# Peptides against a protein of PDB entry 5OOQ, part 7

Target 1, 227 residues: chain A of PDB entry 5OOQ
Amino acid sequence: YREDVRQVVTHPANALSFLQPGRLVEISVNGKDNYGWGAVVDFAKRINKRNPSAVYTDHESYIVNVVVNTMYIDSPVNLLKPFNPTLPEGIRPAEEGEKSICAVIPITLDSIKSIGNLRLYMPKDIRASGQKETVGKSLREVNRRFPDGIPVLDPVKNMKIEDEDFLKLMKKIDVLNTKLSSNPLTNSMRLEELYGKYSRKHDLHEDMKQLKRKISESQAVIQLDDL

## One batch from the design tools (peptide; made by RFdiffusion4, then SolubleMPNN)

Design b1_p8_8_s1 (from b1_p8_8, 5 letters changed)
Fold by OpenDDE base, seed 5:
Structure b1_p8_8_s1 (fold): chain B 227 residues (1-227), chain A 8 residues (1-8)
Amino acid sequence: as target 1 above (227 residues)
Amino acid sequence: SFYEVSYG
């Protein structure tokens, strides 16, 4: 039921306040293109200039620009369109044995697998020559430093998600994980229902973001010496 | 450089 937790974590009401520049996020596009851990550049509300009345789901309503260091070298990165999370054909992570490059890609919140508890020191101008590569080097160093995986934000302890519906969701997940006699289909349906309730309750993303941002800004930062 | 965020 990791997906259920992911849905809550990546909801705008929760995620956006933790998408500061340099925040590490684990990226999977379209459920198949795994770019690994990347670094957040910035984010913006998704706006369709051609169709201003377009309505997006919560998880598709924001675009996050992220630096990845796993882009296939022959990907047509020049075709990437700012603020367009629909990536051009051929944009994909490098496979084993292929060379990779650094790139900034626009993704939706739905493409975030995990939000890390690490942040990179980000260049002020990521589009400047060599800056993406600098971030790429930092990403490599982070991966080296954390061979067991980059620490992920705890939804409750770190992200302070204390919503009643979320807590119920978590409890249900825990119960389902411990009970051998559970019906996976029934349990999954119930979890989705709980998520739905949560999502509807917290549709005022901006207000929630502001509150959670205050929490994130009060965090103590521990600098790692590797970079 | 990079850093880990901790909550006080």
Scores: peptide ipSAE 0.180, ipTM 0.871, DockQ to the pose 0.299; fails the geometry check
Fold by OpenDDE base, seed 2:
Structure b1_p8_8_s1 (fold): chain B 227 residues (1-227), chain A 8 residues (1-8)
Amino acid sequence: as target 1 above (227 residues)
Amino acid sequence: SFYEVSYG
């Protein structure tokens, strides 16, 4: 049911407010390519110039550019197309024993496993020579400082997702995790229904979420280290 | 440099 929570957390209505430059996010592309924690550069609504009428799912409707420091060195990074989340074949994280490099990759919200409660101070121009590597060093330092894992945003306490339907969803997940159900299918369907209700409601409240984003960006911060 | 965001 972690996936169910992830679906809510990474929904545009919730996630975008926390995807400021430098925000750490844990990245998994196509359910197999784990890049680990990267840093958000920026994001934009997905636009298909070739098919302007294309409709994307909520989780596919935005492109997030992230710096990762785990890109396989021989990946065809030069084939990366800005704002194209369909990554060229061969773009993958380095495996154990392989060399890695820093790269900026475009991903969808669906590729975010977790949103961290940390931000990096990002270079003004990430495309400038050496800037990605600087971020890469920062990422390594963060990982060193948090050997037990980077703190993840709490959906309720941090992200302030207090919608009734979401809370019901979370409660349902909790119940399912602790109680063996005699009818798993029914429970699963109900969970999906609750998520659906939540999503629909918050889609209508996008403007409100944008306001919340502005507020979140002005939140107090605690500097942990100078790099 | 990096920082932790505080909420509330």
Scores: peptide ipSAE 0.196, ipTM 0.874, DockQ to the pose 0.319
Fold by OpenDDE base, seed 1:
Structure b1_p8_8_s1 (fold): chain B 227 residues (1-227), chain A 8 residues (1-8)
Amino acid sequence: as target 1 above (227 residues)
Amino acid sequence: SFYEVSYG
């Protein structure tokens, strides 16, 4: 159900009004490259100059430029093309033990895992020397102040998504979460923590998160059906 | 610096 929520939240009709400069977003590119929380610079409708007739899905129809502080230091960032979300080979987050740098990357809405309820004060010119690093420092500060995680926008209370089917979905999730929290099997969350601690590759970490979610959801659904 | 956005 989390993916269903994400699809609704990151739909242009809902997401764009919350992608102001400085908005924190959690970034995962192509479902494997987790950059963590970044800050929105700007966004624009995706235009294909080579194929003007190209029709993109809703979640791929906009390009969001974001500052991340987790770019692998030896990534070919010079090959990044503005407003091109197809990232060059080698553009990736730093793995455990690797050094990272700040970079502005173009992503699609589909690469947003979560939208935070925080905004950074952004420099006027993010392309100026040292400005990305300033944002990077701010991101580190935010993470330090929110050790339990950056607060995520509430789709209903904050984003005012009032679709009835969506509300039903959210209610289901709440029930599931309550059941999961009451179940000693929440110790399965320890698996994610342990794996995250020892994982050296972002791809493996993301796979583990996905599997954990799937397992948890499946178990919760079974319990709900038994009630 | 950062700030929390309040949505009423």
Scores: peptide ipSAE 0.220, ipTM 0.855, DockQ to the pose 0.419
Fold by OpenDDE base, seed 4:
Structure b1_p8_8_s1 (fold): chain B 227 residues (1-227), chain A 8 residues (1-8)
Amino acid sequence: as target 1 above (227 residues)
Amino acid sequence: SFYEVSYG
């Protein structure tokens, strides 16, 4: 059930509006590499320049750049490419007893375990020398202030996810947490229907973004002609 | 509401 909730929460239709600069997100790459809580730098639609016709799943269709402070010190961070979520070999979080460094890594929405209800004030230029380390210090401070864990966004109260099937899922989870017997939502088919609804919303959002870009480009051309 | 952590 937790994975089902995560799938809904991290869907572009729900997640993107909460991925502002500085937003804290809990990161798990490929279900194995846990970087802990990081801070969002920015995000963009995933584009494959070599294969423009490439189709990505909804959860892989956006790239989120995040600052983490748990990168293994000997990881080949110089090989990281912005907006390329295929991480080079050796890129991994530090294990217990290993030294860590700060790094900016590109991840997909599928690599977001949780979205926090906290934001950091981000430097204007994260790529400038020392800036990612500053964010790293802030992350440590947040972890210090929240020893029981960083508060997670409430999907219903905060994210305003009001799908009926999702609400039923949340209720069932609540019942289970209170050790009350309830019928589990086992039907994967209902989840597919949910994804279908979100997919349509995502498509509309993308269309709007493309339209805004076209308008901006046209305005830029007009300004050049007036000069 | 969200909490913003400022950089010192």
Scores: peptide ipSAE 0.122, ipTM 0.818, DockQ to the pose 0.101; fails the geometry check

Design b1_p8_8_s2 (from b1_p8_8, 4 letters changed)
Fold by OpenDDE base, seed 4:
Structure b1_p8_8_s2 (fold): chain B 227 residues (1-227), chain A 8 residues (1-8)
Amino acid sequence: as target 1 above (227 residues)
Amino acid sequence: MFYEESYG
């Protein structure tokens, strides 16, 4: 059930409006590399310049750049490319007893474990020397203030996910937290239906964005010819 | 510095 909730929460239709600069997100890359809580720098739609016809899943269709303070110190961070989620070999979080550094890493929405109900004040230029370390210090301070964990956004109250099937899922989880008796199989079928609905809505939104861009570009060309 | 967003 937790994974089902995560899939809905991290879908572009729900997540993108909460990925403002400074938003705290819990990061797990490829289900194995846990970086803990990081801070969002920015995000963009994933574009493959080498293969413009490439089709990505909804959860892989956007790249989020995040500051983490748990990067292994000997990781080849200089090889990191903004908006390229294919991480170089050796990029990993520090293990227990290893030293860590701050880094900006590009991740997919699928690598977001949780979205926090907190935002950091971000530096204007995160690429400037020392700025990522400033964010790293802020992350440490947040973790210190929330020893029981950083508060996660409530999907219903905060994110306003009002899908009936999702609400039923959340109610079931609440009941299960109190009573272990509900059947997991019924929820998996509903997740597929929910995913289908979100996918369609997102496709329409992207089409509208592309259309607006084309209109703006055409207007810019017309203005140049009139001058 | 950080802030908690109050979603009302």
Scores: peptide ipSAE 0.192, ipTM 0.859, DockQ to the pose 0.317
Fold by OpenDDE base, seed 1:
Structure b1_p8_8_s2 (fold): chain B 227 residues (1-227), chain A 8 residues (1-8)
Amino acid sequence: as target 1 above (227 residues)
Amino acid sequence: MFYEESYG
């Protein structure tokens, strides 16, 4: 059920509006490499230049650039390609006893474990010398201030996910946490229906974004003609 | 350094 909630929360229709610069997200790459809490730099729709017809799943259709402070010091960070979520071999978090460094890594939405209810003040140019380390210090400070864990966005109260099936899912989870006896099989069919609804919302969101860009571009052209 | 967003 936790995974079901994660799938809904990290769906583009829900997550993208909360992936502002500085947003804290908990990162697990490929279900193996746990980087802990990082800070969002930006995100973009995934475009395959080699295969423009490539269709990605909803959770793989966007790339999120995040600053982490848990990168293994000997990781080949120079091989990282911006907006390429396929990480080079050797890119991994530091293990216990290993030294870590700050790095910007591109991840998919599927690599987001949780979205925090906190945002860092981000530098204007994260690629400038020392800026990643500044964010890294901020991340350490946040972790120090929240020893019991960084507060996670409430899917209903904060993210305003008010889908009836999702609310039922949340209620079932609450009941399961109190009572071990609930049957997990009934929730899978409802999740597919939820994804169908979210996909439609995502399409609308992209359409709106494109429309806003067109309007902005048109306004910019008008301003140039008046000068 | 950081801020908490209040949604609601």
Scores: peptide ipSAE 0.185, ipTM 0.858, DockQ to the pose 0.302
Fold by OpenDDE base, seed 5:
Structure b1_p8_8_s2 (fold): chain B 227 residues (1-227), chain A 8 residues (1-8)
Amino acid sequence: as target 1 above (227 residues)
Amino acid sequence: MFYEESYG
């Protein structure tokens, strides 16, 4: 069920309007490289200059640039290519006992594990000297402030995902959690239906983004820290 | 500095 929810949440029709600069996202690349929580710099539609006719899946059709503070210190970060989510060999998070550095990495939506209900105040030029490190300090402070985990956006209450099948899915999850059920039921058929619906909404993304922004701006922002 | 958005 968690993966099913993730697929819906990270679909462009839902996710992009919440990927503002400074938005915290939990990052897992290729299902194995967990960078933890990073901060969104920006995003863009994925363009293959070598093959302009390339067709990407919805979850791979956008590149999100994120600041992470968990990059292994000896990773070849200089080999990172802007807007290329295919990371060079050796780009990985630091393991236990290893030192880490701050880096900006390009990821796909599929590499987002969760979207946080927190935003950092981001510098205008993240590539300027010392700016990544500043964001890194802020990330550390956030993690310190939320030892039990960074709050995740509620797909229904916050993201306003109102699809009936999705709501049913969420209700099922709630029931299962309440019952301490360890066996997630597959909702594959419903997921496919949901995916189809969201794919159709892709063309309306800009309109949705504007609407969601207006909603967000009308809501109260709680300052958690001065960092 | 970081902040949390309130959603109604």
Scores: peptide ipSAE 0.205, ipTM 0.877, DockQ to the pose 0.298; fails the geometry check
Fold by OpenDDE base, seed 3:
Structure b1_p8_8_s2 (fold): chain B 227 residues (1-227), chain A 8 residues (1-8)
Amino acid sequence: as target 1 above (227 residues)
Amino acid sequence: MFYEESYG
């Protein structure tokens, strides 16, 4: 059930509006590499230039760039490619006793374990010398201030996920935390229905984004003609 | 170091 909640929360229709620059997210890559809490730089729709017809799942259809302060110091960070969520071999978080550095890594929505209720003020140019380290210091300070853990966004109260099936899921989880109800098949069917609804919202979001880009481009052209 | 909380 926790994974079901995570799937809904990290779906583009729900997550993207909360992935502003500086948003704290908890990162787990491939279910193995836990980077802890990082800060969102930006996100973009995943585009395969080599295969424009490539279809990605909803959770893999966007790339989120995040600053982490837990990268192993000897990781080949120079091999990181912007907008490529397939991380090079050797890119991993530091283990206990190892030194870490700050890095910007591209991840998919599927690599987000949780979305925090905190947002850092981000430098304008994160790629400038020393800026990642500044964010790293901020992350350390946040962790210091929240020793019991960074507060996670409430899916209902904060994220305003008001889907009836999701609310039922949340209630079931609350009840199951008290009593296990046994029908996995019913949950899977409901999840598919939820995804169908979210996919439609995602399509609308993409349409709006495209429209905003077209408007911005048109305005830029008008400004150029007026100069 | 500044951070903003999201309010519901």
Scores: peptide ipSAE 0.189, ipTM 0.853, DockQ to the pose 0.441

Design b1_p8_8_s3 (from b1_p8_8, 4 letters changed)
Fold by OpenDDE base, seed 1:
Structure b1_p8_8_s3 (fold): chain B 227 residues (1-227), chain A 8 residues (1-8)
Amino acid sequence: as target 1 above (227 residues)
Amino acid sequence: SFYEESYG
């Protein structure tokens, strides 16, 4: 269901009005390259000069330029073409242990994982020397201040998406989340009752804790697959 | 501040 929500949220009719300069968005290119939270520079309607008759899907019909601070340092950023969301080979986020740099990358709406409730104050000319790094510093600071993640815009309350089918979808997600949050407690209580009857040994208590964690993790995975 | 909350 998360993908279903994302499809609605990132549709041009809903997303574009929230893609102001400085808007924080979570970026995943082609479902594999996770750049984390970046800052919107601008966006434009996608135009194919070579094929003016080209028809793009709604989610690919706009190009969003975003500043990321997670670009792999050895990525060929000089090969990036403005307003071309087809990224050159080698353009990727830094992996664990690798150094990263700031870059402006063109992405489609389909590469937006989530839209945050925060906007950075952006430099007037992001392409000027040092400006991307300034934004990168701001991104790092924001991430530091929000260790549990940047708050995501509420699709209904904030984005005012009031489509009936969408509301039904959100309700289903809410129900599932409620079940997910309640089940670990119920299972924990049952396990405590069960193990309490047999032994008060430290080993048994540790086993119980491990089992509780495994159950919770398994349930979380199942629920995540459903969302 | 270098950022703000924005809901619109």
Scores: peptide ipSAE 0.611, ipTM 0.959, DockQ to the pose 0.857
Fold by OpenDDE base, seed 4:
Structure b1_p8_8_s3 (fold): chain B 227 residues (1-227), chain A 8 residues (1-8)
Amino acid sequence: as target 1 above (227 residues)
Amino acid sequence: SFYEESYG
């Protein structure tokens, strides 16, 4: 069902109006190379100058240029061709423990996993020296602020997708999610998390109370010595 | 802020 939702959301009729400069999108190239959240630079209709008669699927008919901050440092980024979504060999996200760099990569709509509700304020010229890195810093900061993930646009409420079949799909998913959330095991895990947070807060409060008491006691001793 | 929420 998630893939079905993704197909509808990333369809040009629905997605393009939300791919403004700075829009955060989650990127998965070929369903394997996860670059995480990137920022849209621009998009254009895919035109094959060498083969003008080429017909692309709807999801492959547009090229989206996106800044990512997860490119493997030794990736041959110099081989990237503007508006060519066929990435050269070696272009991949950094794995755990590897260093990453910022890069602008051309992707198709099919490589968008999700569309976020956030937009970065983008530099006027992303190709200028240092600008990609600026966006990269912004991406890192956003990820820091949203440790549970960047909020995804609601396909119905935000994107206004009103296709009847899609609405039925969404309702079905909602019912399933409700059933899963009503599971006693799920509720117990959530309760444990909430209790953990509460416990930590309580511990901090007690520590602060003890610290204040110690400070007060020390001040009282000092006052006694002045007598 | 360097980002904003955008729903349109």
Scores: peptide ipSAE 0.609, ipTM 0.959, DockQ to the pose 0.670
Fold by OpenDDE base, seed 3:
Structure b1_p8_8_s3 (fold): chain B 227 residues (1-227), chain A 8 residues (1-8)
Amino acid sequence: as target 1 above (227 residues)
Amino acid sequence: SFYEESYG
């Protein structure tokens, strides 16, 4: 269900209005490279100049430039191209014990794990000397102030996602969380399995249908366990 | 302050 929620939240129709300069977002590239919380610089619709007829999925149709402070120091950052979300080989976050630097990286909406309720005050020219490092210091300070993590925007209360199917999904998740809090072990594994089957290539409508199906399946499983 | 809460 977490992935289903993420798909709805990061859809252009919902996410773009919250990707203002300075917005904090949690970043995971290709499902493996976790950069942590970064700050949005800007975004633009993805355009392929070599193939103008190229069609992208909704979640890959925009490029978001973000400042991260977790880039591995020996990453080939000079090979980064603005508005090209296909990152060069070797671009990765620093592992434990490795040194990190600040960098601006282009990502797709699909690389956003969560959208925070905080915005940094951004410099006018982020590419000027020393400006990325200033943002990096701000990111470190925010992380220090929020050791349990930056608060995530509420999809319903804050983002005003009022789709009926989504609201039903959220309600089901709340019910499941309540049940999981009472019986933590059995329900968590099943929920993860259900969420893992969510296809990233489906449009919002298909995503909602799948979510409804998964919720129904989860409810059926919970009923069986109560038996 | 170098940051603000933003819900819009």
Scores: peptide ipSAE 0.610, ipTM 0.959, DockQ to the pose 0.841
Fold by OpenDDE base, seed 5:
Structure b1_p8_8_s3 (fold): chain B 227 residues (1-227), chain A 8 residues (1-8)
Amino acid sequence: as target 1 above (227 residues)
Amino acid sequence: SFYEESYG
């Protein structure tokens, strides 16, 4: 279900109006290269000068330039071509223990995982010396302030997506999330209370708690796979 | 502030 939501949210008809300069977006390129949250510089319709008749899918028909602060330091960033979303080999995010740098990368809408509710105040000329680093510093500070992640725009309340099928999808997701959060926890707490009252044996209480946790975790994983 | 909430 999450991918279905993402497809709708990142469609040009829905996404472009929220891709103002400074808009924070979560970036995943080719489903494997996670750059985290970056800041939108601008976007443009994708044009192939060599093949003007080229037809792109909706999600690949626009190029979004974004500042990221997670680029691997040894990535060949000098090989990046403006408005070319086909990234050169070696362009990747830094892994754990590696140093990162700031870079402006061109991505497609399909590379947007989430659209945040925050916008940075962007410099007028991001290509000027030191400007992308300033944005990078801002990104770090935002991430520090939001350790649980930057809040994502609500597709219905904020983005005003009113498609009936989409609304049905969102309702289903909400119902599932509610069931996952409310029933297992309530039952677990009640069971724990009951066992705490009746079981003088500390060992039984701990065993039950552990078992319930395992069951809850297993159920959560199953439901996440369905979403 | 260097950022703002934006819902539009």
Scores: peptide ipSAE 0.612, ipTM 0.959, DockQ to the pose 0.833

Design b1_p8_8_s4 (from b1_p8_8, 5 letters changed)
Fold by OpenDDE base, seed 1:
Order: C-alpha cells, then structure tokens, then sequence
Structure b1_p8_8_s4 (fold): chain B 227 residues (1-227), chain A 8 residues (1-8)
C-alpha cells in the first residue's frame, strides 16, 4: 500500500504545489538509486524538443531539479543535461565507503519517495560556485537534527487529499499499522506466560530477547509487504 | 535557521 500512497502523493495534481524551492524530498531514481533526502531547486513541465508529440505519463510529465549530497564522487556529473531526467550511465549515489559530492539532478515525480515537511532556504543561484555544497551542508545538518527521519507531509492533514478512496486506503494502512505494532507486545506477554517458570533454571532471558527481536523483525517485513 | 517547517 505504500506504493499506492506514493502514486497519489506524487501525482502532479497533488505534488506540484508542494515542490517549492528548498522543499525536501526523498529521492529514488528508477526504484534503484537511492539518493536520500534532497532539496528542490525548481520544476518544469517536460517538453521533448525532438518529439513534440510525445506523451508522458502523469508521473513523468514534469522534471524536478533537486540538489543531492550523495552523488558518487567519480560519477560523470558533467554529462548531466538540464531538464533531461534520463541520467547518463555512471550517475549514481555513493555506496558505503565511497565519497560523495553535491550535484543537481533532474528527476521525474516518479522518483520521489516522499515529500518532507521541511524547506531549506536556498541560494538564489544554485549553479554558482560553492552553492550546491552549501545546500549539501544544510542537508547534513537536517539529517543530524532528525535522527529518526525527516518528517513527511501528511497526505490528508497537510496536502488536503480528500479523495474518498484514498481516505479508505489511509484508514486501512492505519489499521494494519496498529495491528502490527501491537503484535510484539502481545507476543512478549505470551512468552512470559509460557517461559516464566523456566527463566530461573535455563537463563532464558537472552533467548526470549532474541525471539522477541525475531518476531519484531518478521512483523516489520510483513508491514513492508502489506504497505 | 537555515530551514523552516512548512505544512503547505
């Protein structure tokens, strides 16, 4: 259901009004290249000069320029073309242990995983020397201040998406989350009931802890699949 | 502050 929510949230009718300069968005290009949270520079309707009759899907009909601070240092950023979301080969986020740099990349709405509640104060000219790096520092600082994650816009309360089917979807997700979040506690209580009498004899405390962790992990996986 | 909380 997470993808269903994303499709609605990132639709032009809903997303564009929230893509102001400096808006934080979580970026995943082609569902593969995760750049993390970036800052919106601007956006424009996608125009194909070579094929003016080209028809794009709603989620591919706009190009959003974003500053990311996770670009692999040896990526061919010089080959990036403004307002061309088809990224050159080698353009990718840095992996663990690799160095990263700041870059402005053009993405489609389909590459937005989430829209944050935060906006950075953006430089007037992001293409000027050193400006991307300034934004990059701001992004790092934001991530530091929000160790549990950057707050995401509430589709209903903030974005005012009032479609009945969408509201039903959100309600279903809420119910599922409640059920999944309660399961670890319920299982813990049951484990205590079942093994409490043996705790002194078999030192089952650590075993129970490990089992609880496994249960929690399993529930997390289920949640990921259901949402 | 270098950022702001914006709900809209």
Amino acid sequence: as target 1 above (227 residues)
Amino acid sequence: SFYEVVYG
Scores: peptide ipSAE 0.536, ipTM 0.947, DockQ to the pose 0.831
Fold by OpenDDE base, seed 5:
Order: sequence, then structure tokens, then C-alpha cells
Structure b1_p8_8_s4 (fold): chain B 227 residues (1-227), chain A 8 residues (1-8)
Amino acid sequence: as target 1 above (227 residues)
Amino acid sequence: SFYEVVYG
């Protein structure tokens, strides 16, 4: 159920509006590499230059650049490719006893475990010398101030996810926390339905964005013809 | 403060 909630929360239709610069997100890459809480730099729609027709899942269709302060010091961070969420071999969080460094890594929405209610004040140019380290210090300080963990956005109250199926899911989770009576199959089916709805909504938003762009471009052309 | 609480 937690994963089901995560899937809904991290869906582009819900997550993107909260991924402002400095937003704290909890990061787990490939379900193995836990980087802890990082700070969002920016995000962009995933574009495959080699295969422009590539179709990604909703959760893989965007790349989020995040600053983490838990990168293993000997990780080949120089091999990181901008906007490539497929991380090079050796890119991993520091283990206990290992030294860590700050790094900007590209991740997919699927690598977000949680979205926090905190946002750091980010430097204008995170790639400038020392800036990621500054963010790293801020992350450490936040973690110090919140020993019980960084507060997570409430999907309903804060994120305003009002989908009926999602609300039912949340209620079921609440009930399950007290009574293990829910059918996992029912939840999975509902989740699929939710994904379908969100995907459609996202597609519409993207279509609208594209349409607005086309309109703007057309207007620009008309203006040029009138000069 | 180096951070803010933001619910939106």
C-alpha cells in the first residue's frame, strides 16, 4: 500500500507542481541506492535524442535533477550525464563508515520515495564551485533539525489529490493499519485505474502545452509577416 | 532561515 501511495504521489500529474527548486525529496534509485533526502534543482521532460520516438512510462518520463550529500566519495561523478537517469556504474550512496560528497544526480520520478514539505533556498547556479556543497550543508542541517525525519507532504491535504479511488486507497491503508482486511488485488486494480486517469490528465496537459506553444509560434510568425 | 515550509 505504501508503494501504491508512492506511485500516485510521484505521478507527474501530482508530483511536478511540487518539484520546485529546493524542494526536499527522499531518493531511492533502483530500489537499492538510498541517497536520503536531497534537494530538487530542476526537472525536465525526458527526451531521448537517439530515439525521439521512445515512449517512457509516466514515472520515467521526467528527469529530476537533485542535489544529494550522500554520494560515495569515490563514485565516478564525472561520468554523470546530464538528463540521463541511467547512472554510471559505481555511482552509489556512501555506506556506513564511508565518506560522502555532494553531487547533482538525474533521477526519474520513480526514484522519489517521498516529497517533503520543506524547500531550501537554492543558489542561482548550483553548478558553480562550492554551491552544491552549500546545499549539502543545508541538507545536513535540516537532517539535524528533523531527527525524526523530514515531514512529508500530505497527499490529500497538501498535494490536493482528490481522486476518489486514491481517497479510498488512503482510507484502506488507514483501516489496514488497524486491520489487515484489504485485498491486495483490489488495491492494485484501483491503482491501475488511477494511473490511467492520471496518465490521461497528464497527456491533456502536455497537449495543451504543446498547443499553446504552437499558437504562440503561429502568432509569432504572423507578427513577423506583418513587419 | 535557509529553508521554508511549503505546502504548495
Scores: peptide ipSAE 0.629, ipTM 0.959, DockQ to the pose 0.681
Fold by OpenDDE base, seed 2:
Structure b1_p8_8_s4 (fold): chain B 227 residues (1-227), chain A 8 residues (1-8)
Amino acid sequence: as target 1 above (227 residues)
Amino acid sequence: SFYEVVYG
């Protein structure tokens, strides 16, 4: 059920509006590389220049750049490619006893475990010397202040995911904490329905953005002709 | 403060 909730929360239709610069997100890459809480730098729609016709899943269709302070010190961070979420081999979080450094890594929405209710004040230029480390210090301080974990956004109250089926899912999760009487199959069906709805919403949103761009471009052309 | 609580 947690994964089901995560799928809904991290869907572009829900997540993107909360991925402001400085937003804390909990990061897990490939289901095994846990970087802990990082800070969002920015995000962009994933574009494959080599294959413009490439179609990504919703959760892989955006790249989120995040600052983490848990990168293994000997990771080949120099091999990181901007806007390439396929991380080079050896890019991993530091294990216990290993030294870590701050790094900006590109991840997909699928690598977000949770979205926090905290946002750091980010440097204007995170790529400038020492800026990542500053964010890293902030992350450490936040973790110190929240020893029980960074508070997670409430999907309903904060993210305003008000889909009826999702609400039912959330209720079931709450009930399951006390009684394991819910039917997993029913929940999976509801998740699929929810995903479909969000997918449609996302598609419409993108279409609207494209339309607005086209309109703006057309207006720009008209203005040039009037000059 | 270096961070803020943001619910939106």
Scores: peptide ipSAE 0.603, ipTM 0.956, DockQ to the pose 0.678
Fold by OpenDDE base, seed 4:
Structure b1_p8_8_s4 (fold): chain B 227 residues (1-227), chain A 8 residues (1-8)
Amino acid sequence: as target 1 above (227 residues)
Amino acid sequence: SFYEVVYG
């Protein structure tokens, strides 16, 4: 069902109006290469200059340029062609333990996993030196601020997708989610997660308290020496 | 802020 939702959400009729510069989108190329959340630069209708008669599917008919900060450092990014979503061999996200760089990659709508409810304020010229890295820093900061994931646009409430079949699909998913949430095991796992978050917050608070105490103690010692 | 919440 998630794929069915994705197909509707990423359809040009629904997605394009939300692909403003800076819009955060979750990127998965060919269903294998997960780049995580990137920022939209722009998009354009896909035109094959070599074969103007080429017909693309709806989901492949537009190219979206996105900034990602998860590109493998040794990827041949110099081989990337603007508005060519067929990525050269070796273009891939960094794996765990590998270094990553920022890159602008052209993707199709079909490579969008999710559309977020956040937009970055984008540089005027993303191709200028250092600008991609600036966006990359912003992406890292966003991810830090949203440890549970960047919020996704609601297809119905936000994107205003009102197709009857889609609404039926969404209702079905909602029912299933409700059933899953009512499962004692699901509730226990969620409680554990919430408790973990609370515990970490408490630990940080205690650490800060201890640090403040140490600072106060050091200041007191300095004052005693001035006497 | 370097980002904004946008529902549209």
Scores: peptide ipSAE 0.632, ipTM 0.959, DockQ to the pose 0.655

